# Peptides against a protein of PDB entry 4JHK: the designs that were tried, part 26

Target 1, 212 residues: chain A of PDB entry 4JHK
Amino acid sequence: EDYKIQSFDLETQKLLKTALKDPGSVDLEKVSSVIVDQSLKDQVFSREAGRICYTIVQAEAKQTNGSVFRRNLLNRLQQEFKAREETRKRSTQEWVCLVSFICNIFDYLKVNNMPMVALVHPVYDCLFRLAQSDALKNEEEVDCLVLQLHRIGDQLEKMNVQLMDELFNLLRDGFLLQEDLSSMGRLLLLEILEFRAGGWKLSDTAQKYYYS

## One batch from the design tools (peptide)

Design b1_p18_2 (made by RFdiffusion4)
Fold by OpenDDE base, seed 4:
Structure b1_p18_2 (fold): chain B 212 residues (1-212), chain A 18 residues (1-18)
Amino acid sequence: as target 1 above (212 residues)
Amino acid sequence: DEELEELIEEDIEKFEEG
């Protein structure tokens, strides 16, 4: 499989490629740090990062029956999650990258083909934060919120329908009552409300757009 | 936060055992 790692320097690319094939021969803590750092800077990469992480986890499990990479990854993820409000205050871009990364890890890093239970509440917490009035007025945050719900909304709902109902109550209220939404933000909220109402099913055209 | 750490470890253990 080809992985999109061209954003890294050649030495780091080699490190990542080696981790994918022979994880026992590299410093997996360093690998996890590199992936997280880049995911906090590039939202497009954060999508690829989930797939990369899953592959490394599988490779390490097969090679040594180890879980060093996953432990380091999740520890770093927890650290970043705890500091999410500080990150948001510092940089909206880094904040939405963090949310995107957490959501993509939830999507790809499965245990026994099921989402990791430990990530359910952290993901919802991030989405609830994006659904607050101060975030809904920012188009970049609305873009992130809607994108993640398109990607993993159905999975999240299966894990906790009550939280999903509460989240969408906020989104509905934002759409109907909040006056300082951008035109695009309002359209995106309407679209995601209809998307869930339709059973989380994308048209072929919409699928290409959100999963491109 | 402590609860999250415990849940993460539990899920890791389940993965390793499966």
Scores: peptide ipSAE 0.021, ipTM 0.592, DockQ to the pose 0.935
Fold by OpenDDE base, seed 1:
Structure b1_p18_2 (fold): chain B 212 residues (1-212), chain A 18 residues (1-18)
Amino acid sequence: as target 1 above (212 residues)
Amino acid sequence: DEELEELIEEDIEKFEEG
C-alpha cells in the first residue's frame, strides 16, 4: 500500500517505510516523534498520519505483540493536548493541526473495533474550544471544527450524546447570535447543524469533498 | 494528567489482549 510521505526527506521516508513493514528493526519512539511533528505542521498529512499509525500499530502487534509505537505516540499526544492553549496562542495553524491529528488518531486507532475511551474527552475538549466565540470568528478554526465533526461526529455521539448536545447548543447559538462570523463560517455551522439533524449521513457529493 | 495516562494504558492492554 502506498502512503503519502513525500514531505519527508529520503532518510525519514526510508525510516517510515521500514516501520510499516518491519517495525522491530527501527526506533519506534523516533518514528512516533517524526509523525507527530509533521502532523503539527501539515493538516493534510494528519489524515494520512492516522492511517500510517494504524498500520504500524498492527504491524508491531503482529510481529512482536508489542505496543512501543502506540505507547510513545499516545504519550506525545497527551503532552501536546496538555499544552493546547499555549499552542493556540502561538499559532492557529498548529492548533488546528493538533485538533486534526487528535481526531484522526481517534478515528483510526481503535481497540476491539471501538474508539479508545481515553481519547473521548480530549477530543470533545478540543471541539468545545473551537466552539467558543473567540474561535468561531476565525474561519480556519470553524473549517477544522466542521471537518472533524463530519468525519467522527457520529462516533463521538455514540460515546457521549450529552456532550454532543451541549456542543451543538453552542454551535446553534453561534450561528444565530454571533455577529462577527464570516459568511463561510455561518454557512458551515448551518450545514453541520443540519448534518447532525439528518443522522450524520453525508450526501455522495459531500462525502467526496471530505474524504477525497 | 494521571487519569488520562491510566485510561490509555487500559486501552493498550485491551488492544494487546484482543
Scores: peptide ipSAE 0.022, ipTM 0.591, DockQ to the pose 0.903
Fold by OpenDDE base, seed 5:
Structure b1_p18_2 (fold): chain B 212 residues (1-212), chain A 18 residues (1-18)
Amino acid sequence: as target 1 above (212 residues)
Amino acid sequence: DEELEELIEEDIEKFEEG
């Protein structure tokens, strides 16, 4: 099984590879820090990071019955989440990477195919922030919002349909009433409204319309 | 994996309290 870690230097790549196979032989706190830091800079890696994290968690549990990696990972996520407004002010790119990362962790770190309940509210809080008027006018934030809802919207709704209804009320109002949306932003909001209405699935016709 | 589940639940509690 191959993992996409070419963005790291050779030493760090070796560290990650060892963590995947023999987690007890490496500093798992360091491993978690490296993964989080890179995920906050690169959305492509952020997606891969979820898969990597799950593999390391499983490997450590099996090898030593330990949870050092997951504990450090979740602790770091909590810290970044608490500072999310400061991150957004500093860099929109880092902010959307943070949202992407927390959503990817939600998607991949599952127990018996169930998501971590503790991440449900933090994920919704991030998505609600992206659904505010000051964020909807930024295409980069709209891209992030729509991407996450495509990936995990159905899972989130299953966890809390009331919050999802509230979120989509904001998105509908934004689509209909907000005047300073970009053309692409408005298109993406319409697409995600239709996506949920279609049971979190895109028809072949819709696929051609939005992504051809 | 029940052992993993128990460990995750412990971490979840910590996360929620943080």
Scores: peptide ipSAE 0.023, ipTM 0.632, DockQ to the pose 0.082
Fold by OpenDDE base, seed 2:
Structure b1_p18_2 (fold): chain B 212 residues (1-212), chain A 18 residues (1-18)
Amino acid sequence: as target 1 above (212 residues)
Amino acid sequence: DEELEELIEEDIEKFEEG
């Protein structure tokens, strides 16, 4: 399986490749740090990061019955999550990258095809933050919100339908009542409202847009 | 993979406690 790691320098690429196949031979704390750092800078990479993380977790467990990578990953994730408001204040881009990363970790780090329960509330907390009026007026945050809901909304709803209902109440109110939405933001909110109403199903065209 | 599942659950518990 090929992984999109071309954005890293050659040394780091080698490190990641080794971690994927022989995790016991590398510093997995460093590997986790590298992945998190890049995910906080590149929203597109965060998707790939999920796959990479899953593979490393599997490889380490099978090779050494270890969990060093996952522990470090989750610890770092927790730290970043706790500091999310400061991150948002500092950089909207970093904030949406953080949200994307958390959501993608939720999406890919599954046990027997089940999501990590511990990440459910953190994910919802991020999405609820994006659904606040001060965030909805920012197209970049709306983009992030809608993208994540497209990718993991159905899974999140299965984990907690009440929170999803509450979230979409905010989105509906934003769509209907908030005046300072961008035209694209308003369109995206409408689209995601319809997406959920349609049972989280995408057309082939939409599938390519959100998952390619 | 039961071993992996157990390890993940342990990490989940730690995450929730933090």
Scores: peptide ipSAE 0.021, ipTM 0.595, DockQ to the pose 0.081

Design b1_p18_2_s1 (made by RFdiffusion4, then SolubleMPNN; from b1_p18_2, 6 letters changed)
Fold by OpenDDE base, seed 5:
Structure b1_p18_2_s1 (fold): chain B 212 residues (1-212), chain A 18 residues (1-18)
Amino acid sequence: as target 1 above (212 residues)
Amino acid sequence: DEELEKLIDEDIKLFEAS
């Protein structure tokens, strides 16, 4: 399998490739740090990062029965989550990258195709923050919110339907009542409301209409 | 993979405790 790691320097690329094949021969704390750092500034890589992380976790478990990588990854994720308000204040871009990364880890780090229960509330907390009025007026935050709900909304609902209902009450109120939404923001909220109402699925026609 | 599952359970505890 090929992994999209061209954004790293050659030495780091070698480190990541070795971690994927022979995790016992590299510093897995450093590997986790590199992946998290890049994911916090590159939302596109964040998606790939989830897949990379899962592969490294599997490889380390099979090779040494170890969990050094996953432990460091989750600890770093918790640290960033705790500081999320400061991150949002400093940079909207870094904030949405953080949310994207947490959601992608939720999506990819599974055991027997089941998500990590410990990530459910942190993910919802991030999405609820994006659903507040001060965030809904920012199109970049709305983009992030809607993207994550498209990717993992159905999984999250299965974990806690009550929280999902509460979240969508906020989104509906934002769509109907908030005056300072951008035109695109309002369209995205409408789309995601209809997306859930349709069972977390969009027809090809609807997909083309909203994302053309 | 039961071994991996057990390891993840332990890491979940670490995450919740942090």
Scores: peptide ipSAE 0.026, ipTM 0.655, DockQ to the pose 0.081
Fold by OpenDDE base, seed 4:
Structure b1_p18_2_s1 (fold): chain B 212 residues (1-212), chain A 18 residues (1-18)
Amino acid sequence: as target 1 above (212 residues)
Amino acid sequence: DEELEKLIDEDIKLFEAS
């Protein structure tokens, strides 16, 4: 299996490759730090990071019956999550990378093909924050919100439909009532409202309109 | 994967404590 890690230097690439195949032979705390740091800077990588993390978790569990990587990963994630408001104040880009990373970990770091229950509320908390008026006016935050809902919305709804209903009430109100949305932001909100209404699937008409 | 499920128990507890 190939992983997209070309953005790292060769030494780090070697470290990651070794972690994927022989996790017991590397410093898994360092590996987790490298992955988290890069995910907080590069939203594109965060998707790959989720897949990488899942593989390392499984490999370590099977090889050494250990959980050093996952423990360090989740501890770091928890720290970043706790500081999310400060991160948002400092940098919108870092904030949306954080949200993307948390959502991708939720999507990939599964046990018996089921998401970690502990991540459900943190993910919703992030999405609810993006659904507030002060965030909806920022197109970068709207892009992030809509992207995550496209990726994991159906899974999140299965975990807690009540929270999803509340979230989409906010999105509907934002679409209808908020005056300082960008044109693209308003379009994206409409699209995601329709996406959920269609059972987290796009109709043929919607597919052509939004993504063709 | 029962073994993996057992291994994540403590990590889940740590995260939920936040």
Scores: peptide ipSAE 0.024, ipTM 0.641, DockQ to the pose 0.079
Fold by OpenDDE base, seed 1:
Structure b1_p18_2_s1 (fold): chain B 212 residues (1-212), chain A 18 residues (1-18)
Amino acid sequence: as target 1 above (212 residues)
Amino acid sequence: DEELEKLIDEDIKLFEAS
C-alpha cells in the first residue's frame, strides 16, 4: 500500500515505513505520538492517519502478538479528548483536527469489522459540542461536523440511534432558529439533515444541487 | 480479527473507564 507521509521529515518517514512493515523493530510509543501530533495539525492527514494506524495495529498483532502501538495511541487519544475544551479555546483549527482524528480512528480501528464501543460516546460528545450554538456560528466547525457525519454517521447511528436523534434535533433547531449561521453553514446543515433522512445517502437531485 | 480482538480488550476497557 501507498501512504501519504511526505509532510514528515525523512527520518520520521523512515520510522513510519518501518513501523508499517516491521513494527517490532521500532519504538511504537514514539510512532503513535508522531501520528497523533501530526493529526492534530492537519485534518487531511488525519484521514490517512486512521488507515496508517489500522495497518500498524494489524502488523504488530501478526508479527509479535503485541498491542504496544494501539495502547499508546488510545491513551494519547484519551488525553486529548479530556482536554478538548481547552483545545477549542486555544485554537478552533486544532479542535476540529482533534474531532476529525477521533472520528477517523473510530472509522478504521474496528473489532471483527465493528466499530470500537469505547469510542462511541467520545465521538458523540465531540459532535454534540460542534452542534452547540456557539460552534454552529463558526463555519470551520460546521464543516467538520458535517464531514464527519457524512463519513461515519451511518455507523454511529447503528451504535446508538437515540443519541443520533438528539444530535439531529440540535442541528434542525440550529438550521431553523439560529440567526448567526453563515450561508454555507445553513446550507450544510440542510444537506446533512436531508442526507440522514435519505438513509445516509444523497439523492442524485440533491447531490447536483449542493455539489455541482 | 479474532486474534486482534483479544489484544484490544484491555485497551477498550482503559478508554471506557475515563
Scores: peptide ipSAE 0.024, ipTM 0.645, DockQ to the pose 0.080
Fold by OpenDDE base, seed 2:
Structure b1_p18_2_s1 (fold): chain B 212 residues (1-212), chain A 18 residues (1-18)
Amino acid sequence: as target 1 above (212 residues)
Amino acid sequence: DEELEKLIDEDIKLFEAS
């Protein structure tokens, strides 16, 4: 099984590969830091990061019955989450990477094939922040919001339908009432509204309309 | 994996407590 880690230098690639196969032989705190740091820079990697993290978690548990990696990962995640407003002020790109990372961790780090409950509210908090008017006017943030909802919306709804309803009320209002949305942003909001309405699936007609 | 679940649960508690 291949992991997309080509963006790292060779030494770091070796570190990650070793962590995947023999986690007890590496500094798992360092591994977690490397993964988080890269995920905060590369939104595409954050998806792969989730898969990598899950594999390392499994490997460490089986090999040493340890949880050093997960603990460090979650601690770092919490730190970044707490600083999310400052991150957003500093860089929209880093902010959307952070959101993407948190969402992908939620998606991949499952317990008994279920999402971690502790991540539900942090994920929703991020999505709610993206759903505020000052964020909806930024296409990059809308892209992130819609992408995450496509990826994990159905799972999030199962965890808390009330929060999802509240979130989509904001999205509906943004779509209908906010004047400074970009054309693409407006289309994306409409698409995600329809996506959820269709049971987190697009109809054949809608699929062709948006992606053909 | 029951053992893995227990370890993850412990980490979740740490996350929530911090």
Scores: peptide ipSAE 0.026, ipTM 0.653, DockQ to the pose 0.081

Design b1_p18_2_s2 (made by RFdiffusion4, then SolubleMPNN; from b1_p18_2 with E6K E13Q K14L G18A)
Fold by OpenDDE base, seed 1:
Structure b1_p18_2_s2 (fold): chain B 212 residues (1-212), chain A 18 residues (1-18)
Amino acid sequence: as target 1 above (212 residues)
Amino acid sequence: DEELEKLIEEDIQLFEEA
């Protein structure tokens, strides 16, 4: 299987490729650090990173029944989550990359086809932060919020419907009451409200309205 | 935060059991 790792230098690409095939032969702490660092810089890569991480976790478990990679990955993820407000203050781009990465890890790293319970509240905390008035006025943050809800909203709701209801109350209020939303931001909020109301599906008619 | 760490450890354990 091919992985999109062209953004890394050749040495790092080799490291990642080896980790995917023979994780026991490389420094998996270094591998996890490289993946997290790049995911905090490139939101597009964060989606691929989830798939890469899942593959490495599976490969290490199969090869040695080890968990060095996932331990380091989750520890680093926890550290970044704890520092999320500082990250947001420093760089909106890094902040949305962090949210994207956490959501993608939640999406791909599953145990017996179940999502990681440990990430449920962290993901909701990130989404609630994006749903605050100071974040909703930023199109980059709204884009991130709506994208993640499209990807993992149905899974998150299954884990905690009460939190999802509270989140969407904020989104509804933002759509109806907040004056400084961008045109695209307002459109995206309406779309995601309808998306959930339709059982996390967008009708053909709505699809044409919003994206044609 | 301490609760989060414990939950992460529990999920790590689940990975090892899978």
Scores: peptide ipSAE 0.182, ipTM 0.769, DockQ to the pose 0.858
Fold by OpenDDE base, seed 2:
Structure b1_p18_2_s2 (fold): chain B 212 residues (1-212), chain A 18 residues (1-18)
Amino acid sequence: as target 1 above (212 residues)
Amino acid sequence: DEELEKLIEEDIQLFEEA
């Protein structure tokens, strides 16, 4: 299996490749740090990072029955999560990367084929933050919000339908009542509202309508 | 895996405090 790690220098690529196959032979704290750092800079990589992390976790579990990587990853994730408001203040891009990363970890990093329960509330917290009026007016944040809901909304709802209902109440209110939404933002909110209403999928006709 | 479950619970607590 190929992983998109070309953005790293050769030494780091080697480190990651080794971690994927022989995690016991590398500094897994360093590996986790590298993955998190890059994920905070590149939203596209954050998706790949989820897959990479899952593979490393599985490899370590099989090799040593260890969980060093997972623990280091989550510790770093916790630190970034705690600082999320400062991150948002500093850089919208870094903020949406953080959200994307957390969501992608939730999406890919399964324990016994189950979602990481520990990340449910953190993910919702991020999405709720994106659903606030000050965030909804920013198209970049709306893009992130809608993207994550497309990716993991159905999974999150299964974990806590009440929070999802509350979240979508905010999104509906934003769509209907908030005047400073961009046209694209408003369109995206409408789309995601219908996406959930349709069982986390859109009909072919609806898809054509929004994206034709 | 009891150890893993414990770690999960610890992680939950850590994030809940954030």
Scores: peptide ipSAE 0.227, ipTM 0.807, DockQ to the pose 0.099
Fold by OpenDDE base, seed 5:
Structure b1_p18_2_s2 (fold): chain B 212 residues (1-212), chain A 18 residues (1-18)
Amino acid sequence: as target 1 above (212 residues)
Amino acid sequence: DEELEKLIEEDIQLFEEA
């Protein structure tokens, strides 16, 4: 099984590869820090990072019955989450990377195909922040919001339908009432409204219309 | 993985202060 880690230097690549196979032989705190740091810079890696994290968690649990990696990972995520408003002010790109990473961890770190309950509210909080008027006017934030809902919206709704209803009330109001949305932003909001209405599925026709 | 599930339950307090 290959993992996309070419963006790291050779030493770090070796560290990650060893963590995947023999987690007990490396500093798992360092491994978690490296993964989080890179995920906050690169959304493409962020997606891969979820898969990597899950593999390391499973490997450590099997090898030593430990949870050092997961604990450090989630602790770091909590720290970044607490500072999310400062991050957003500093860099929209870093902010959307943070949201993407939290959502990817939610998507991949599962037990018996069930999501980690502790991440449900943090994920919703991020999505609600992206659904505020000051964020909806920024196409980059709308892109992030819609992408995450495409990936994990159905799972989130299963965990808490009331929060999902509240979120989509905001998105509907934004679509209908907010005047400073970009053309693409408005299109994306419409698309995600239709996506949920269609049971979190896009028809071939809709796919062609929005993404061709 | 039942053992992993138990470990995750122990970490459920994460993000409660966020």
Scores: peptide ipSAE 0.028, ipTM 0.650, DockQ to the pose 0.074
Fold by OpenDDE base, seed 4:
Structure b1_p18_2_s2 (fold): chain B 212 residues (1-212), chain A 18 residues (1-18)
Amino acid sequence: as target 1 above (212 residues)
Amino acid sequence: DEELEKLIEEDIQLFEEA
């Protein structure tokens, strides 16, 4: 399999490639740190990071029946999650990268082909934060919120439909009542409301309308 | 898998404290 790791220097690329094939031969704490650091500043890589992490976890389980990488990854993720409000205040870009990363880990890092139950509430917490009035007025945060719901909304709903209902109540209220939404932000909220109402699907006509 | 279940519990504990 080919992974998009060209943004790293050659030494780090070698480290990652080795981790993917022979995780027992590398410092898995260092590997996890490199992946998290890059994911927090590059949203495109954040998506790829989910696939990479899944592969490393599977490789380590097969090789040594170990879970060192997974533990290190989740420890670092937990640290960043705890500091999420400070991150948001410092940099909207870093904040949306953090949300994207945790959502992508939830999406790709399956255990026995099942979602990680431990990440359900953290993911919802991030999405609820993006659904607050002070976040909905920022297009960058709205873009992130809507993107994640498109990617993993159906999976999250299966884990907890009550939280999803509460989240979408906030989005509906934002769409209807919040005055300082941008035109694009309002359109995106409407689109995601329709997306869920349609069973997490959009008609071809609607898809062209919002994303042509 | 007892080890897997233990890992899941540890994961839950990590984020419950967050």
Scores: peptide ipSAE 0.280, ipTM 0.839, DockQ to the pose 0.100

Design b1_p18_2_s3 (made by RFdiffusion4, then SolubleMPNN; from b1_p18_2 with E6K E13K E17A G18S)
Fold by OpenDDE base, seed 1:
Structure b1_p18_2_s3 (fold): chain B 212 residues (1-212), chain A 18 residues (1-18)
Amino acid sequence: as target 1 above (212 residues)
Amino acid sequence: DEELEKLIEEDIKKFEAS
């Protein structure tokens, strides 16, 4: 399997490749830190990071029945989540990278083929923060919000439909009432409202309207 | 927080048992 790790230096690439094949031979705490650090800088990588993390978790479980990597990864995730408001204050880019990372970990790291219950509220907390008026006026935050809901919205709703209803009430109000939305932001909010209303899928007609 | 940490550990245990 090919992994997109060209953004790392050669030494780190070697470390990651070794972790994927022989996780018992490397410092898995270091590996987790490297992946998290890069995910906080590059939102595109965060999706790949989820896939890489899943593979390492499976490899370690198969090799030694261990969970050192997963434990360290989730501990670091928790630390970053706790500091999310400070991160947002410092850098919108780092903030949306953090949200993307948390959502992608939720998407890939499943327990018994189900999402981790422990991550449900943290993910919703991030999405609710993106749904506040001060965030909806920023197109970068709206892009992140809508992208994550496209990727994991159906899974999140299955975990807690009440929170999803509350979240989409905020999005509806933002779409209808907030005056300082960008044109693209308003379009994306409408699209995601219709996306959920259609059972988390987009009709062919809507697909052409929004993406042609 | 402490509650989240405990829940994560619980999920990890379930993962290891699967």
Scores: peptide ipSAE 0.027, ipTM 0.616, DockQ to the pose 0.907
Fold by OpenDDE base, seed 4:
Structure b1_p18_2_s3 (fold): chain B 212 residues (1-212), chain A 18 residues (1-18)
Amino acid sequence: as target 1 above (212 residues)
Amino acid sequence: DEELEKLIEEDIKKFEAS
C-alpha cells in the first residue's frame, strides 16, 4: 500500500517507510514527532497521518509486541491538546490542523475496532470550541468543524449522545442567531444540521449543492 | 490532565492484550 508522504524530505520519507515495515529499527519517538509536526502544518496530511499511525502501531505490535510509537503519539497529542487555546491564538491554520489530526487519530487508531475512550472528550472539547461564537465567525474554523462532523460525527454520537445534542444546540443557535457568519459558513451549518437530522447521511444531490 | 493520561494507558493496555 502506498502512503502519501511526498511533503517530507527524502531522509524523512525513508524513516517513515522503515517505520511502516520495520518499526523496531528506527526511533519511534522521532517518527511520532515528525508525523505530528507535519499534521499541524497540513490538514490534508492529517487524514493520511491517521492511516500511517495505525499501520505503524500494528507493525510494532506484530514485530515486538510493543507500543512505543502509540504511547509517544498519544503523549504528543495530549500536549498539543492542552495548549490548544494558545495554538488557536497564534495560528488559526495550526489550530484547525490540530483538530483535524486529533479527529483523524480518533477515526483510525481504534482498539478492537472501537474508538479509544480517552479521545472522546478531547474531540468533543475541540468541536465545542469551534462551535463558540468567536470561532463560528471564522470560515476556516467552520470548515474544520463541519468536516470533522462529517467524518466522525456518527461515531462520536454513539459514544456520547448528550454531548452531541449540546453541540448541535450551539450550532443551531449559531445558524439562527449569529449575525456575523459568512454566507458559506451559514450554509455549512445548515448542511451539517441536516446531515445529522438525516442520520448522518446526505443525498448525492444535497452533497453537490452544498459543496459545489 | 491526569485522568486523560490514565485513560490513555488503560486503552493502550487493552490494545496490547488483544
Scores: peptide ipSAE 0.025, ipTM 0.614, DockQ to the pose 0.928
Fold by OpenDDE base, seed 2:
Structure b1_p18_2_s3 (fold): chain B 212 residues (1-212), chain A 18 residues (1-18)
Amino acid sequence: as target 1 above (212 residues)
Amino acid sequence: DEELEKLIEEDIKKFEAS
């Protein structure tokens, strides 16, 4: 299977390809660092990163019964998560990339097809941060919030419906009450509200309304 | 894969404890 790693230099591409097929032959700590670093710079890659990480985790487990990659990945993820406010202050782009990465890791790193429980609260914390008034006024953050909810909202809700209810209360209030939302931001909030209301699926009518 | 599950669980515990 092909992985989207064209954004890396050739040496790094080789490293990643080797990690995917023969993880025991590479420095998996370095591999994890490379993936995280790129995910923090490229939101598109952060999606692919989840798939890559899952593959490497499984490959290492099968080949060497090791968990070096996953351990380093999770450790780095925790470090970045803890520093999320500083990241947000420094760069909105890096912040939304971080959120995207965490959400995508949640989406792809499954245990027996189940999400990692340890990532549930971190994901919600990120989404709640995006749902605050100071974030909702930024279209880039709203884009990120809505995108993640489209991707993993149904899974997150299954893990903790109470937090999801609380989150969507904030989104509803933002949609209805916050005055400094962009037009697109407001539309996105409405769309995601309807998306969840429809069981994390837009009706044919709603789909037509928003995207035709 | 029970072995993989165990490894993941161990790492999760470390993640939560850190």
Scores: peptide ipSAE 0.026, ipTM 0.683, DockQ to the pose 0.082
Fold by OpenDDE base, seed 5:
Structure b1_p18_2_s3 (fold): chain B 212 residues (1-212), chain A 18 residues (1-18)
Amino acid sequence: as target 1 above (212 residues)
Amino acid sequence: DEELEKLIEEDIKKFEAS
């Protein structure tokens, strides 16, 4: 398979490629750190990172029956999650990258095609934070919220429908009652409300209307 | 992969305990 890692220098690219094929021959802690660091800077890579992480996890398990990479990855995620409010204060861009990365890991690192239960509440906590009034007024945060719900909303709901109902109550209130939403923010909230109401599906007509 | 599943479960426990 081809992986999008051109944003890294040549040495790091070699490291990542080796990790994908022969994880036992590289420092997997370093590999995990590199992936997390880049994912906190680039949402596009964050999506690719989920796929890369899953491949490395499988390769290490099959080669050495080890879990060094996954352990380091999850530990780093927990650290970043705990510091999420400070991250948001420092940089909205880094904050939405963090949320995106956590959601992508939730989406890709599955056991027998089932999500990691340990990530359910952290993901919801991030989405609830994005649904607060001070975040909804920021279009960048609304973009992130809506994007994640499009990608993993149906999976999250299956894990906990009560939390999803509570989340969407906040989104409906924001759409209806909050005055300082941007025009695009309001449009995105309406779209995601309709998306869930439609069973987490978009028709071709809706796709053209909102994203063309 | 049953072995992978067991390893993930172990790491999940560590994650929850952190």
Scores: peptide ipSAE 0.026, ipTM 0.676, DockQ to the pose 0.081

